# Ledger of designs, part 97: peptides against a protein of PDB entry 2AUS

Target 1, 323 residues: chain A of PDB entry 2AUS
Amino acid sequence: ADIKREVIVKDDKAETNPKWGFPPDKRPIELHIQYGVINLDKPPGPTSHEVVAWIKRILNLEKAGHGGTLDPKVSGVLPVALERATRVVQALLPAGKEYVALMHLHGDVPEDKIRAVMKEFEGEIIQRPPLRSAVKRRLRTRKVYYIEILEIDGRDVLFRVGVEAGTYIRSLIHHIGLALGVGAHMAELRRTRSGPFKEDETLVTLHDLVDYYHFWKEDGIEEYIRKAIQPMEKAVEHLPKIWIKDSAVAAVAHGANLTVPGIVKLNAGIKKGDLVAIMTLKDELVALGKAMMSTQEMIERSKGIAVDVEKVFMPRDWYPKLW

## One batch from the design tools (peptide; made by RFdiffusion4, then SolubleMPNN)

Design b2_p16_5_s1 (from b2_p16_5, 9 letters changed)
Fold by OpenDDE base, seed 5:
Structure b2_p16_5_s1 (fold): chain B 323 residues (1-323), chain A 16 residues (1-16)
Amino acid sequence: as target 1 above (323 residues)
Amino acid sequence: MRPPLTRLEERLARLA
């Protein structure tokens, strides 16, 4: 998520009308909720689906979805996309994750050996998905981006780990324990990051949501509930972006594919087949789609389908039809 | 009432 993508400008003269659309930070509270994502601190105990159902009850919502399952016993960062934003969770499913884990060793191991062996698990690991996963139980590679040991207290090892989506920390700890020769298990796990969502001032509890909704509905104070809900655009910050002309926005909002002439600027390093976010010049999410061209092809070509539009988010009336 | 900190949360709070 932290990789700053270069921005290539195709049309430096392209302007945007300030009267069109609703920029992420300028939405009325009801509209902000309709296009919102909560950075939820999931408590240990409930399933991610139970927590989503509770949020729907608390906030009186028809629809919501989560940005990647946390096991019942796992706490921490669970992005919950609301109402019109519900489908943005598809951008978060493939996003990298960070966890803090407590590993308990089943025997005594010198600290230097713990540190040496855990460092060997940085990089590519082979995992078999657990029986309870909805994923086919095929052996697969996963990336461990980093392991940071925070504390070693006898047989208890507290560590931070950055991983590719769908890496099983329980399985990682089991393999570390085998490599140490004593065995190990996962005592506790907290997710500290899910793509662009992390432990920061935006992290809220279910209790916070109850109180903040009450302050809005009973006291007329919208500030707390506004801060508790992030704009849906937050959920796509880690994706490669393509910014489009005002004249192209309504067509894409109607489900038309993005053509090359509609592009104002784009991120470097887009490959054919990548999931991309189509943005307005005001950083509003229009749609998610599949890149049909590389960044280079989108620069060099004068025509053709740049993005196959898969999911429209923007309402059809935020921008005028200019075709 | 916030539930009691997990052992993990207590350890993290000591390292902060």
Scores: peptide ipSAE 0.030, ipTM 0.693, DockQ to the pose 0.717
Fold by OpenDDE base, seed 4:
Structure b2_p16_5_s1 (fold): chain B 323 residues (1-323), chain A 16 residues (1-16)
Amino acid sequence: as target 1 above (323 residues)
Amino acid sequence: MRPPLTRLEERLARLA
């Protein structure tokens, strides 16, 4: 998520009409909610689905969805996409995750050995999904991007871990315990990151949402609920982006594929098959789609389908039809 | 009253 992608400009003369669209920072509160994502601090106890149902009740919403299940006992970062933004969770499901975990060892192990063995679990690991997972129980490789030991207190090991989506920390801890020879279990787990969503000033509780909704509805104070909800564009910050001409926006918003002439600027390093975000020149999310070309092909070619549009988010009327 | 910090939250708060 933190890799700054280079931006390649194809059309340096492309302007955008300030009267068209609704930039993420300029949405009326109702529209901001309709295209919002909450960085929720999920409490331990409830399921991710129960928490989504509570948010829908608190905010009087018809639809919401979460950016990747947390087990009932797991707390922390749960992105909850609202209303028209609900399907932006598609961008978050494959995103990397970070956790802080408390591992309890079933025997005494020297600290040097703990550190050495845990370092060996950085990189590619083989996992089998747990029985409770909706995922087919096939052996699969997953990446552990990093392990940072925060504290060792006898048999308790506190560590931060960055992982590929669908890495099971409980299974990782079990395998670390086996490699240490004493066995281990996951005592506690908190998710500290889900793609672009992390523990920061945007992290809010269910209690905060109750209060902030009350301040808006009863006191007319929009500030708190506005800050508690991130624009849906936050949920795609980690994706490679393609910025399009104003004249291409309405077509893409109607579900047309993005063609090469519509591209103004794009991130470097797009590969064929990548999930990409199609953006306006005002950084509004138009659609998600599958790249049909590399960045290089999108630069060199004068025509062709650049992106197969899979999911439109932008309303059809925010930009005029210019064809 | 905030619910009591989990053991994890207490450890994290000491490291912050």
Scores: peptide ipSAE 0.028, ipTM 0.684, DockQ to the pose 0.635
Fold by OpenDDE base, seed 2:
Structure b2_p16_5_s1 (fold): chain B 323 residues (1-323), chain A 16 residues (1-16)
Amino acid sequence: as target 1 above (323 residues)
Amino acid sequence: MRPPLTRLEERLARLA
């Protein structure tokens, strides 16, 4: 998520009309909520589904969805997309995750051996999904991007771990325990990152949301609820982007595929088949789609379908129909 | 009241 992607400009003369659309930072509060994502600090105890149902009740919403299940006992970063933004969670499902875990060893192991063995689990690991997972129980590879040991206190090992989406930390800890020869279990787990969402000033509790909604509805104070909700565009920060002409926005908002002439600028390193975010020149999310061309093909070609549009977010009326 | 810090949150707060 932290790698700044290079931006290649195709049309350096392309301007945007300031009267069209609703840039993320200029949305009225009701519209901001309709296109919002909460960086929720999920408490331990409830399911991710129960927490989403509570947010819907607290904020008087018809629809919401979460950016990847946390187990009931797991706390921390749960992105919750609201109303018209609900479908943006599809961009967060494949995103990398970070956790802090407490591993308890079932025997005494020298610290140097703990450090050496845990380092061997950086890279590709073989996992089988647990029985409770909706995912088919086939063996699969997953990437462990990094393991950072924070504390070793006898049999308790506190560590940070960055992982590919759908890596099971409980299974990782079990395998580490087997490799150490004593066995281990996951005592506690917190998710500290889900793609672009992390532990920062945007992280809010269910209690914060109750208070902030009350301040808005009873006291007329919008500031707190506005800050507690991120624009849906936050949920696509980690994706490669394609920025389009104002004249192309309404067509894409109607579900038309993006063609090469509509592209103003794009990120480097897009491959055919990648999930991409289609953006306006005001950094508004128009749609998610599948790249039908590489970045290089989108630069070199004058015509053709650049993106197969799968999910439209922008309303059809924010930009004029220019065809 | 914030729920009591988990043992994990207490450990993290000591390392910060």
Scores: peptide ipSAE 0.027, ipTM 0.675, DockQ to the pose 0.711
Fold by OpenDDE base, seed 3:
Structure b2_p16_5_s1 (fold): chain B 323 residues (1-323), chain A 16 residues (1-16)
Amino acid sequence: as target 1 above (323 residues)
Amino acid sequence: MRPPLTRLEERLARLA
């Protein structure tokens, strides 16, 4: 998620009207909630779906969705997108994940051998999805970005692991146990990161949400509930972005594809077929779409479809029709 | 009251 993408300016004279739209930091509290994402600390015990249903009851919401299932026994970072932002969770499904895991070994292994073997699991690994997964049980490669051993206590190994989306930590631990020759199982697991969402000051519990909602509704104090909810734009920080002219915003908000003349600036390294975020010059999320051109093609061409718009988030009335 | 930390959360709190 922390890959700084270069920004290429295509139109350096493009201005934005300050009276149009609602920048993420300037939304009224009700509108902020309608376009919000909670960085939830999911408790162990409930399913991710039960937790989403509780958030809907606590905050009196019609719709919500989570940014990727945690098992009932797994705690930690669960992004929950609210109301009109619900569909932004699609941007979080392909995002990298971090976990802290407790692995229990089924035999005694020298610490140096544990460290050496676990280091060999950094990079590409072969996995078969478990039976409970909605994914077909075919062998597939996954990337392990890093493994950091935090503690070795006899047969208990505490470690941090950064992984590609849909890497199964239980399967990783099983394969590490096989490579050690003694076998192993996953004793405990916590998710510490899901793309741009991590363990930081934005992480909140279900209890925090109850209290903060009451402070708003009973005492008129909106500060706590405002801080507990992130703008939906947070959920797309890891995506390549394309910033568009004010004159293009209403068309995209109506579901029109983005054409090359509407582009003001864009990230480097966009490939054809990439998921991209279409942004205003005020960093408001207009839509998600599929890139139909590379960054280079979007710079060099004067016309054509740059992005096939798949999911509109912005209301149609935030920007005037200028075409 | 915050629910009691899991064994994993207790281990992490000792390493922080």
Scores: peptide ipSAE 0.044, ipTM 0.706, DockQ to the pose 0.737

Design b2_p16_5_s2 (from b2_p16_5, 7 letters changed)
Fold by OpenDDE base, seed 3:
Structure b2_p16_5_s2 (fold): chain B 323 residues (1-323), chain A 16 residues (1-16)
Amino acid sequence: as target 1 above (323 residues)
Amino acid sequence: MRPPPTRLELRLAELE
């Protein structure tokens, strides 16, 4: 998520009207909730679906969705997209994840050997999805970006791990145990990151949400509930972005594909087929779509479809029709 | 009431 992408300017004269749209920091509280994502600290015990149902009851919402299932016993970072933002969770499914895990070894192993063997699991690993996964049980590669051993206490190994989406930590620990020759199992697991969402000041509990909603509805204090909900734009920070002219916003908000003349600036390194976020010049999310051109093609070409628009988020009336 | 922290959550709080 933290890869700074270069920004290439295509139209340096493009201006934006300050009267149009609702920048993420300037939304009225009701509108902020309608386009919000909660960085939830999921408690151990409930399913991710039960937690989403509780948030809907607490905040009196019609719709919500989560940015990737945590098992009932797994705590930590669960992004929950609200109302009109619900579909933004699709941007979080392919995002990298971080966990802290407690691995229990089934035999005694020297600490130096534990450290050496766990270091060999950084990089590409082969996994078979578990039976409970909706994913077909075919062998597949996954990236382990890093393993950081935090503590070794006899047979208990506490470690941080950064992984590609759909890496199974339980399966990783099983393979580490096999490589150590003694076997191992996952004792505990917490998710500490899901793409742009991490353990920080934005992390809130279900209890915090109850209290903050009451402060708003009973006491008229909106500050706490406003801080507890992130703008939907947070959920796309890790995606490559394309910023468009004010004159193109209403067309894209109506579901029209983005054409090359509508582009003001864009991130470097977009490939054909990439998921991209279409943004206004005020950093408002208009839509998600599939890149039909590379960054280089979007710079060099004067015309053509740049993005096939798949999911519109922005209301049709925030920007005027200028075509 | 907040559920009691897990053993993992307690160990993380000791390392911070």
Scores: peptide ipSAE 0.022, ipTM 0.659, DockQ to the pose 0.685
Fold by OpenDDE base, seed 5:
Structure b2_p16_5_s2 (fold): chain B 323 residues (1-323), chain A 16 residues (1-16)
Amino acid sequence: as target 1 above (323 residues)
Amino acid sequence: MRPPPTRLELRLAELE
């Protein structure tokens, strides 16, 4: 999520009309909720689906979805996309995750050996999905991006780990324990990051949501519930982006594919087949789609389908039809 | 790129 993508400008003269659309930070509260994502601190105990059902009850919503399952016993960062934003979770499912884990060793191991062996688990690991996972039980590679040991207290090892989506920390700890020769188990696990969502001032509890909704509905104070809900655009910050002309926005909002002439600027390093976010010049999410060209092809070509539009988010009336 | 999985890593993945 932290990789700054270079921005290549195709049309430096392209302007945007300030009267069109609703920029992420300028939505009326009802519209902000309709296009919102909560950075929820999931408590230990409930399933991610139970927590989503509770949020729907608390906020009087018809629809919501989460950006990647946390096990019942696991706490921390659970992005919950609301109403019209619900399908933005498809951008978060493949996103990298960070955890803080407590590993308990089943024997005494010198600290230097713990540090050396854990460092060997950085990079590509082989895992088989657990029986309880919705994923086929085939051996698969996963990336461990980093392991940071925070504390070692005898047999207890507290560490931060950055991983590819669908890496099982329980399995990682089991393998570390076997490599140490004493065995180990996962005592505690907290998710500290899910793509662009992390432990920061935007992290809220279920209790916070109850109180903030009450302050809005009973006291007329919208400030707290507004701060508790992030714009849906937050959920696509980690994706490669393509920014389009105002004249192309309504067509894409109607489900038309993005053609090369509609592109104003784009991120470097887009490959054919990548999931991309189509944005307005005001950083509003229009749609998610599949890149049909590389960044280089989108620069060099004068025509053709740049993005196959898979999911529209923007309402059809935010921008005028200019075709 | 990590080196190819060790015989240990393959065996560990088989035990799960």
Scores: peptide ipSAE 0.023, ipTM 0.431, DockQ to the pose 0.019
Fold by OpenDDE base, seed 1:
Structure b2_p16_5_s2 (fold): chain B 323 residues (1-323), chain A 16 residues (1-16)
Amino acid sequence: as target 1 above (323 residues)
Amino acid sequence: MRPPPTRLELRLAELE
């Protein structure tokens, strides 16, 4: 959800030293890759794991990970986090997803009935994970945020759908088909969004990555490969943020929990237990962690653990140790 | 070689 989170300032006089850290826009190309995420257009055919292995081969990388599995036959938005950014994918797993799906009906249904029934599937639905999923096959609720019918061509229904993470579009289509009384199946599926990653100018193919890597290594042109890789900070845009003092950055980068005195500004609406991004005043990702306080508690309290730091991304030496 | 566009990808390109 593109909910603009309000920013509450606790310390309006807090400044940052321009000599410390590496802001996302100022990283040398090698460092940009080490802290990068590719918005990949996954082709149909290969598994998400095979595609990650190909990216590692193309870009000569040791590590990479993806922001949520697409089935072999499913194309579209697959965020691939690189090297030191590999674990940022944990921020993308709980993020909402959008798909465009082609549903094939097993009988003739009037268009007005198709539209009416599909609208009833907006909201909470009951699903069971498919047999091939590593997820326990218990019945669970999932949110359908919206359904937008794009085209109805006889028995073929093309629609956009926004869903909670781990909603199975194949199961949704099966239930729609049952509600229509004729049955249905998923003919085709494309993912058009994964949290902050969407179909935009940042979407690149495996072919584009081959060409862009060649232009960098053989022709000395880094511009294309630089644009093809997003900073890891892109992968946390949808999370609540807490911005910290320069004096707190090195401690958090060493794995210390964030304490309330280190907070300069924060998003409104943080709840205890939320996944939050700890940022520098230069919008560099320091760490991901679990909020131990609400936004209100972080404002009212003078001391205590604000965030339990679960994963550090920033190197320990980007900011000086000031304790 | 890019894989051939799916029927879905072709229809999306016609709707954009």
Scores: peptide ipSAE 0.021, ipTM 0.625, DockQ to the pose 0.618
Fold by OpenDDE base, seed 4:
Structure b2_p16_5_s2 (fold): chain B 323 residues (1-323), chain A 16 residues (1-16)
Amino acid sequence: as target 1 above (323 residues)
Amino acid sequence: MRPPPTRLELRLAELE
């Protein structure tokens, strides 16, 4: 998520009309909510689905969805996409995750051995999905990007771990315990990151949402609820982006595929098959789609389908039809 | 082709 992608400009003369669209920072509060994502601090106890249902009740919403299940006992970063933004969770499901975990060892192990063995779990690991997972129980590889041991207190090991989406920390800890020869279990787990969402000033509780909604509805104070909800564009920050001409926006908003002539600028390193965000020149999310070309092909070609548009977010009327 | 199993993958398969 933190890899600054180079931006390649194809059309340096492309301008955008300031009267068209609604930039993420300039949405009226109702529109901001309709295209919002909450960086929720999920409490331990409830399911992710119960928490989404509570948010819908608190904010009087018809639709919401979460950016990847946390188990009932797991706390921390749960992105909740609202209303028209609900399907932006598609961008978050495959995103990397970070956790802080407390592992309890079932026997005494020297600290040097703990550190050495845990370092061996960085990289590709084999996992079997737990019985409780809706995922077919097939052995699969997952990436552990990093393990950072924060503290070792006898049999308790506190560590930060960055992982590929759908890595099971409980299974990782079980396997670490087996490799140590004493066994281990997950005592505690908190998710500290889900793609672009992390523990920062945007992290809010269910209690905060109740209060902030009250301040808006009863006191007319929009500031708190506005800050508590991130624009849906936050949920795609980790994706490669393609910025399009104003003249292409309405077509894409109607579900047309993005063609090469519509591209103004794009990130480097797009591969065929990548999930990409199609953006306006005002950094508004138009759609998600599958790249049909590499970045290089999108630069070199004068025509063709650049992106197969899978999901439109932008309303059809924010930009005029210019064809 | 799947890359060959890592040393960790082999160890985990032996421990399951």
Scores: peptide ipSAE 0.006, ipTM 0.374, DockQ to the pose 0.018

